# Designs tried in a protein design run: peptides against a protein of PDB entry 9GMZ. Part 324

Target 1, 343 residues: chain A of PDB entry 9GMZ
Amino acid sequence: TGFPLELLTRPATERLAYFENYTVAHPRLKEVYEILMRTIAEPAGASFIFVYGASGVGKTTLRLRVEQKLTELALPKLESDRARVPVVGIEAIAPESRYFNWKEYYTRALITLEEPLIDHKFDYGVRGISRDNFGKINVESKVVAPALRRALENALIHRHPDVFFVDEAQHFGKVASGYKLQDQLDCLKSLANMTGILHCLLGTYELLTFRNLSGQLSRRSVDIHFRRYCADSPEDVQAFKSVLLTFQQHLPLAETPNLVDHWEYFYERTLGCIGTLKDWLKRVLSDALDREATTITLKDLQKRALSVAQCQKMFKEIQEGERQLSETEADVQNLRSALGLGA

## One batch from the design tools (peptide; made by RFdiffusion4, then SolubleMPNN)

Design b2_p30_6_s2 (from b2_p30_6, 13 letters changed)
Fold by OpenDDE base, seed 4:
Structure b2_p30_6_s2 (fold): chain B 343 residues (1-343), chain A 30 residues (1-30)
Amino acid sequence: as target 1 above (343 residues)
Amino acid sequence: MLLDSFDLVLSEEDRERLERARERREARLA
């Protein structure tokens, strides 16, 4: 039920890698995973999935686990259909300039679609896109964003992934005026429509702005709220304690640390976000392994904790996002009541 | 309570749903 004891005789790198790759099946992750997998299988005419939640809640972990699973499920068919890519996942980058860099976005998407191991040459229909001798895509500097878009459309059609993931998708909105945000959403919508590929945007509560700006996207989207654990819910507190209990058994140390007794401190510094918790424990584990320590102490935890100021900032952002969702839910209930449908 | 590792297995029904979803995409592109 814990880590493989043989890891205690292995190098620090292997011990750390074990913990990095370990994912706890915590209730919220399992729930969101099941909803997401079901929606990918049966999108019911949806072109978009929005997965929103606090920073550090575990959205990237969710994405990676879905990508892994979709790849595993596709393996038997990939032997016969060598052109297929089962899933594509990219991370949206915060633009350095006042404008979202669509050229960079399309380039990254193309590079991710065309794994070096895909033996089948694909003609992108665009001059200046080639594969090197290692199968990596090279995009010449002269290739403009509209041409890269066409190349991506063609590649998505040809490779026909079950879903296209965009992590940190709030970065589409950070730099744009409201008009530019609408144009970006229309661009994404057009890409999804032209390719017939389901898009999943993962991000912070800033993605709610995207939902509200495009009534057309809302009609063709499925929304998934990846909630944090809340200290005002006894069930959520128990789930959070269960995560701590599980992590303490999967830290590859000679002596099992007592994390559960410090649950309030862990909650204070993670805000109920399991990704933040895992990253914290990873840093502390790395330090412990570097010192050849037998266990982790509260002092070791304190050394790598987020500052109170960071937690306060993160909590304010969470509260604003949760408020916006609560208002939207209340508005739906009010609308239902006004329509005579009951609450 | 101790939680399991995240190793969720899709049912055969979920595979069939994914396949039908692919066929529907292919049919829309044809």
Scores: peptide ipSAE 0.235, ipTM 0.702, DockQ to the pose 0.205
Fold by OpenDDE base, seed 1:
Structure b2_p30_6_s2 (fold): chain B 343 residues (1-343), chain A 30 residues (1-30)
Amino acid sequence: as target 1 above (343 residues)
Amino acid sequence: MLLDSFDLVLSEEDRERLERARERREARLA
């Protein structure tokens, strides 16, 4: 099935919004979604879930779909428990300095956790935290990080989310020293332990460096690798072609573009990352709609493609991440062999 | 092959697992 044909008579804004909201159920997204949902349901004493993979693989899409599903599943209980929030998700910001801004992190977490639609107002017990006339949380500049932490701990305990998501979590690792990075891990660990709330950190392969610094987190974490599609795998190539075929049927244009015939070019400029592919197609669709075009051409694709230099840089970062994982698997096997545990 | 939209329906078993996980959390807080 393709897009609703009625969209061809609708404004460009509605046509673009349709494609923006459309998500392909590609094999890797389904697999990681199922693993993540199962782990949230049965964390088995884990305090952390790490979801790592290439930039543009689709981690934010995964988060949003899990948030949606956890909300839908919680609705019947939310009628009786008006204080409960089923899920909370934030994006970590890259530090402007050599220090992670915990004050900003706690503020953003509180703002996200305390949506205006929550009728049950909670008193944080912290001066300088208030709600505006729209129910939005306002944090005064004088409120210090330790007070914001206590407010967040109390809010997480009161609201009892099934999981706390942190997207772009590699930004916790972008601090100048390994010692400071350990302190960041200890802060997150303490927050998870004090609240009893499961934390899910989503990020690039840079998250592995952060993950590996704490042997104690290793015992209380589940790792989920969100892999890209690889051109050396026939199954992955077929899955990638199937994604292109599906997207071409869901572009709300009068003439269906032939994306599949250009699959190698799409692979070259996305590295098998479906998020990168979707973002590229969104830009091209927007341009086509602005011109009232009936279809998209290879020239239209080329105008919005990532440069070869950008792709080379991204590919180098992916290869380094994939290498680190393969070395870790080999190291585990070597450790098992050295311990006299069979292969 | 055409792929479906991402409208994954959780199994009834997955719903029950989530419910049991919630009950266990509520019981730890009581």
Scores: peptide ipSAE 0.237, ipTM 0.698, DockQ to the pose 0.205
Fold by OpenDDE base, seed 5:
Structure b2_p30_6_s2 (fold): chain B 343 residues (1-343), chain A 30 residues (1-30)
Amino acid sequence: as target 1 above (343 residues)
Amino acid sequence: MLLDSFDLVLSEEDRERLERARERREARLA
């Protein structure tokens, strides 16, 4: 089944919004979603979940779908427990300074956790944290990071989310020496332990540095690898072609474009990352709708493709991440063999 | 092959597990 044909008579904004909101249930997304939902339900004493994979693989889409589902499942109980927030998700920002801004992190977390529409207002007991007339949290510049942390701890305890998401979590590592990164991880670990709230960090393969820094974190973390589709796997190629076939039927255009015949070009410019593919098609669809075009051509695709240089850079970053994972798996196997535990 | 839209339903077992996980968190905070 394709897009609703009624969309062809609707405004370009609604046609674009349909495609933006359309999510293909591709095999890797289903697999990672099931693992993540199971881990949130049964963390088995884990305080952290690490979800890592290539940029543009679809980690943000995964997060948003989990947030939506946890919210949906909580709705019947939210009527009786008006203080509860079922899930909280923030995106980590790359710091402008050489140091991670914990004040900004705690402030953003508090603002996200304390949406204006929440009926049960919480008093943090911290001077300089207030609500405006619209119920929005305001944090004065004089409030220090330890006070913001205590406020966040109290808010997380009071709102008791099933999980706390941090997207783009590799930004914790970009400015820190290994020592400072350890301090940051110890800070996050302490926050998770003090609140009893499960933390899920989503990011690139740079998150592998977090996993390797603390043997104590590794014992209390669950790792989820969100893999891209690989061109050397016939099954992965078939899955990628199936995604293209599905997207071409869900582009709200008068004439269905033939994307599948160009699968190699799509693979070359996305590296098997479905998020990158969707974002590319979204840009091309927007251009087509602005021109009132009946279809998408190869020339339209080429205008919005990532450059070969961008793809080469992204591919090097992916290869390094995949290599580090393969080495870690081999090291575990070697350790087991050396201990006489077998493979 | 055409793929479906992402409309995954949690099993009843997964819902019960989520509830037990909440109860365990609440009991630690009490």
Scores: peptide ipSAE 0.246, ipTM 0.718, DockQ to the pose 0.195
Fold by OpenDDE base, seed 3:
Order: structure tokens, then sequence, then C-alpha cells
Structure b2_p30_6_s2 (fold): chain B 343 residues (1-343), chain A 30 residues (1-30)
């Protein structure tokens, strides 16, 4: 099984789009997808899901596949309930200041909830929120954050998504430490409680620091660790090689490149993160298509690889996150032992 | 080993669970 051979006669744009849209069902993605879909279906009183893992592990791919699936499952009901949105997803923005911009967050969430195809005009009950002639939400600069929050609460209740996704959610934690961070957690908690909408926060391991600051969030959250592939695990190495083998068959080139023979170099420059791998191969494929090349060489790969310095920085961030999780597991064992529960 | 494309379909049971979860949410908001 490989790419459709007819793609070799198609424009470079179509060949690139094929590879961009292609997703490998690698073991970790499948596992996390199944856990996430099950948790969305049966939250069991949880208000939050935390999905954390390395940058480039594939969290955005996971989100997009879940969004697609929830939309497909909702289609028969959306014909009868034109007000419903099955899923909403936004990206959190890194704050330029010591304060998270809640006004911007609420505005982006509102804009995302109001897809142009939703014929049903909802009155948000807030002055300065309007729709343009194209059905897009316009929020006037005079609208304050508390009013935008109320508008978002009303919109979430009315549209009733199965889940609200926030990608890059580690940016909530990049604010001044202490009381202000607790207030932000309480704000998110209140939004989830007032709307009854399940929130899924996806982010790097920095999200753990944010999660651990609220004992109330921890009691109402489900945690999902999206692990990278580790070179010290033979099973993980075999899975990573299988991903390379699959990608080489799905690169729409006249000659199939041998990626598997270079697996160590791919691992060195991706740290076992499949999203980083796919993005790298996409860049290299684009260059090859622009040159009308028949295949990809090691030199082509090297030209688009992350630098050693970038990989070292990323690896340090991963090691810190993995260490924090290992310490948390040890703390659970210590707590169980202290409670007289056998380890 | 060659891996499959990511075309995972929810089981009928998972769909029914999702529907029951929606009905329970609607009943709490009513």
Amino acid sequence: as target 1 above (343 residues)
Amino acid sequence: MLLDSFDLVLSEEDRERLERARERREARLA
C-alpha cells in the first residue's frame, strides 16, 4: 500500500496536499485518540481534559482528527438543530505581558463558535458584538472582558459543543506567579462549570505546572500523556521505523526514498516526535517537487533538518517534563504507602 | 511493519454513549 500512482502526473500542489493530509495510524496517536474520544463521550463528572506531551509529538494532529470525527458523528443531528456546533477549537496566544489577555481569548473563542454557515443569528445580549454582512462576528474595542465572558458563556450554552479545545494551553501558565495564576485557573473552572461544556487543554509539559496549582482542577480533570517514542525502548524504535517505512511509501515521488536506513538520523533530529518528522518530510518533499526531483537524498534531508542546537534545547525541555511526571508517579506511590494502601 | 492510514471509526456503542451523554446534559440544563 502506497500513494496513488496517478499523483505522479498531477501538479506539485496536489502531490504536496496528498502528503499533508496523510496521517499515519502510529501506536501512540491511536492510543491517545481512543482515550480522548472515550473521555469526551463519558467525562464521568470531569470538567477538564489535559493532553500534554513534547512539542511536535502530534497534539494538533490529534485535535484535528477528533474534531473531524465529532463533526462527522454530529452531521445527522445538525440538519435538525442548526444552532448546534459539535466541537470548537482555538489556540491560546502567548502573552506579550505578565498578564494573559482574556479579552483576546474570549474574542477568538466567540469568532470560532460563529462559523459563517450558521444561519441562526444569536443575540449575545452584549452591546458592541455584531455580525458583518458575511456573518462574521465583529467585537468592538470598547467591549470589556467580563462582557465578552458572558457572551461566550451564552454562546457555549446555545451552541452546546461536545468539547471545547484549547491548543497551546501552556500559555495560560506563562503569567506572573502566585495569586494571579490561581485567579486564571478559577476563571477557566467557572467557565466550564457555568456552561457545562467539557474543556480539553492541549499543551507542552509546561501545562503540568499550571494543572498542579489547582487542587480543585485536579479533582475534576482527566490527564492524557501523549508520549514520544524513546530510543531506549525496542518497541518504540520499531514503531518509529514503521512510521518511516509508511511515510516513504506515501511520498508521491517516482522513486521511493529509503528513509528507514537513516532512522537514527531521523530520531536524532526529531527526538521521537512524529509531528516534527512529518513537518520535516513535508519541507523536503516541497523542495523535491519544486526541483522536479525523482527522489529524496540524504543531502536533501540535511538541508531541512533542525539544527543540533535546536534539538538539544527541545530535548532539555522534554527531559524536564518527563522528570516531573516521573516524580509525580513516585509521589503517588509515596502517598499510597502513607495511606496504608499497598504500593 | 507498514502502518495503516488513520481512518478510525467510532463503534456503534461509542456513538450511543455519546448520545446518552448529550441527553443527560440536556436534562440538567432543562
Scores: peptide ipSAE 0.250, ipTM 0.698, DockQ to the pose 0.194

Design b2_p30_6_s3 (from b2_p30_6, 13 letters changed)
Fold by OpenDDE base, seed 2:
Structure b2_p30_6_s3 (fold): chain B 343 residues (1-343), chain A 30 residues (1-30)
Amino acid sequence: as target 1 above (343 residues)
Amino acid sequence: MLLDSFDLVLSEEDRERLRRARERREARLA
């Protein structure tokens, strides 16, 4: 099955929107989704979930699908408990200074928790936090970070989400010293403990750097590695080809392009990251639609490909992350061997 | 083999979240 053929008579905007909205259930995405959903449902005393993987692997797509699914599952309960929010999620901001801006973090979290559509007004117990006439939270400049934290703790307790998502969570690690990084992790840990809300931190392999600094977080965290497809694995190559095959059938063009025959070139310029692949194909599709082209050529692909230098930069970041994980796996194996546990 | 849809319905806000994620990736590669 491919795209609806009726799209060929529709405006370029609708054709592009179809492809934008089309998401492939590729094996790694499905696997990580199932693990994440299970872990959220049964955290087994975990306070944190770490979801890490390459840039462009599809972490944001994963998050969005989980948010939607948790919302769908909560709908019957939300009718009876109008105070409840099923899921909340924010993006961590890179610090402008040597310090993470906790005031901004708490403010953004509060704003996200209190969507205007929530009928049940909550009193934060903090002067200078109010709802405007549109139901949006307003935080006065005089409100200090400790007060915003208390407000967020109270809001999280009252709204009781199944999970609190923090995307781009590697930005917590962008601080001047390891000690301050530990303090930040302890701050997050304290927030999770005080609220009883499971936190899911999504990010790049830079998450590993700060995760490894807190042996206490490691004991209360579940790790989910969102792997890219690797060219050295025949199974991964086959999965990647299947993704290309699926995308080529869902490009709303008069002539189906043969993407699969160029799989090595697609792999070279995406490093097995499906998000990067989709973004590339979206750009190429947009160009093709603008020209009223019947198909996509290799030349069209080349015009919108990431440069070799960009791919080398991405690959270096991936290799460093995969190296850190491999060292951890080796350390576990060495520990197991030293304990007399089989491999 | 053809793969199934992930059944993700994107709101305008969700599309904007994905757009911001893409822009951050592009900025890191610049």
Scores: peptide ipSAE 0.424, ipTM 0.910, DockQ to the pose 0.940
Fold by OpenDDE base, seed 5:
Structure b2_p30_6_s3 (fold): chain B 343 residues (1-343), chain A 30 residues (1-30)
Amino acid sequence: as target 1 above (343 residues)
Amino acid sequence: MLLDSFDLVLSEEDRERLRRARERREARLA
């Protein structure tokens, strides 16, 4: 099954929107989705979920699909509990300053929890937090971070989401020294403990530093590795080719492009990251639609590919993350062996 | 082998989230 052929007579904007909305259920995405959904349903006393993997592997796509699914599952309950929000998701922003802006974080979280469509407006008892005539939360500049934290704790307790998502969570680590990172993790841990709300942090392999910094967090966290496809695995190569074949059939062009025959070039310029592949194909499709082209050529792909230098930089970051995971696995095996436990 | 759809429906807000995520990746690679 391919794209609806009726799209060939539709505007370029509608054709592009079809491809944007089309998400392939590739094996790693499906696997991580099932693990994440099961962990949210049965956290087994965990307060945190860490989802880590390469940039462009598809973590944001995973989050969005989980948010939608949790919302769909909650709809029957939301009729009886109008105060409930089934899921909340924010993006951590890289601070412009050397310090993480907790005030901005709490403000963004509150704004996201208190979308204007929620009928039950809570007063959080914090002076300088108000609602405008549209029901949007306004936070006065004088409101301090501890007051915003109390407001967020109350909001999370009253709205009772099944999970609180923080995407790009590696930005917590960009705030200078290891001590500051620990203080940030302790702050997040305290927020999760005070509210009883499960937190899911999504990010790059830089999140592995969070796992290692607190032996107490490791006991209350579930780790999910969102792996890329590896060219040294025949199964991963076949899965990657299957993704290319599927995208090939879902590009709304008059002539189906042959993407599969160029799989090595696609792998070279995406490193097995399906999000990077999707973004590349989207750019190429947009260019083709602007030219009213009947198909996509290798030359069109080359014009929008990441440079070799960009791929080398991305690959170095991936190799460092994969190395750290392999070392951690080896350390666990060494510890078990030293304890007289079988490997 | 052809793969199934992941049945993700993107709102305008979701498309903007994905756009911002892409721009951050591109900026990190620059």
Scores: peptide ipSAE 0.396, ipTM 0.900, DockQ to the pose 0.929
Fold by OpenDDE base, seed 4:
Structure b2_p30_6_s3 (fold): chain B 343 residues (1-343), chain A 30 residues (1-30)
Amino acid sequence: as target 1 above (343 residues)
Amino acid sequence: MLLDSFDLVLSEEDRERLRRARERREARLA
């Protein structure tokens, strides 16, 4: 099944919006989704989930789908428990300063946690946190980070989400030279422990640095590697071609473009990252719609491709991340062998 | 093989989240 043919008579904005809203259930996304949903349902004493993978692999899309699903599953219970928020998700901001802004983090977390206009008033136990007439949380400038932390702890306990998402979590690693990355982890660990709320950190391979720093965190964490498709795997190549085939059927154009025949070029410029692929196709579709074109061509694709330099930079980051994981796997195998356990 | 939809319904806020995520990726690659 492709796009609804009625879209061909609709404005360019609706046609573009259709493609923006369309998400392919590609094998890696589905796999990671299933693992993540299962882990959220049955944490088995884990306090953290780490979801790491290449930039543009689809981590934010994964988060959004899980947030939607958890909300849908919670709806019947929310009728009886008006205090409950099924899921909370924030994006970690890269600090403008050399220091991670915990005050901003806690403030954004509180705002996001209370964004559902829950009629149920909650006392944060902290002066200077209020709701406006629209139910939005207002945090006075005088409220200090330790007070905001306590407010967030209380709010998380009261609202008891199934999971707390932090997207772009590698930004916790951007600490000034004088602050230990360990201190950031200890803060997060303390928040998870004090609230009993499962935390899911999504980010790039830079999250591996966090994961590896705390042997205590590793004991309480589940790791989910959101892999890209690899050209050296026939199965991954076939999956990538299947994604291209699916996208070409869901581009709301009068003539179906042949994307699959250009799979190597798509792979070269996306490194097997489906989010990067979708973003590329979206730009090309937008250009095609602006020109009232019936299809897209290789030349149209080339105009909106990432540069070779951008791809090389992205590939270097991927290779470093994949290397670190491979070393960890080898260390596990070596440990097992040393213990007399089979590899 | 043709793949299924992931059945993700995006709100306006969700689209904005994805947009911001994309812009950050682009900025990192610049």
Scores: peptide ipSAE 0.476, ipTM 0.929, DockQ to the pose 0.901
Fold by OpenDDE base, seed 1:
Structure b2_p30_6_s3 (fold): chain B 343 residues (1-343), chain A 30 residues (1-30)
Amino acid sequence: as target 1 above (343 residues)
Amino acid sequence: MLLDSFDLVLSEEDRERLRRARERREARLA
């Protein structure tokens, strides 16, 4: 079924909000969601989950849905344990300098864990951390990173989330030297070990560089590759066409546009990344609603498409990431063969 | 084939998170 037809008589803002709030359950998203939920439920001694894939593949959408589901599943337990937070999630910030800002990381994590609506307040015993009249955490500028870390460790132990999400986690790798990058890994490993909280790092293929630096993290981590749809796979092409077919039925316009007939152009300008596709269609829908248009044309699509140069840049980054994964898989197979372990 | 909804309910904060994620992607392509 498509969008509610009553939306055609509603303001442009409501029509756009409907499409913004609509999320397609495409095959790769479902698969990665099921793997991630299972791994969070049964980590089997893992301290880390790495979720990596192309920019615009849908990692943030995945995180949000998992956060929602973990909250829903925790509701019955939260009635008895008022201190518990079911899930915590932050975005890593790109360092402005050659150094990762751990003070900012710990501060953001503490602020997220100590939502104003939490009834059971925890005293961190750290001078310069306070709550305002609304229960929001305030951290004074004089509080140093080691004190914030201790506060975060205590908060994570007390709140005991099922998982700690870090989105844009490739930003941990944006450090000037390999030595400093190892220190970042050791810091995260120590935090996970001290708290007993499972960490899920979501990022681009640049996260692989961070993941591969520690053989010790590799033994205590689960890897989840969020793949794009590939045009060389007939199954992936059919899945991508099914996404287009679904989106065209959920665009709140008087005349249903034929997106499927233009599937090659959509693929060329999204590289099989559904997040990029949704963002493109949202821009085009907004323009169409502003003009009170009855449908979307190819010219409307072309006006809001990524340039060929932008697509070439994205494709180069994807190819490098996919190549690194393929080489790693080959190295594992070669190692197994050399050990006399069958393929 | 038509696909189902992923049943994701977005709060205002969630929409803002997705907006920031989009802006970061666009900035990387600039």
Scores: peptide ipSAE 0.462, ipTM 0.927, DockQ to the pose 0.922

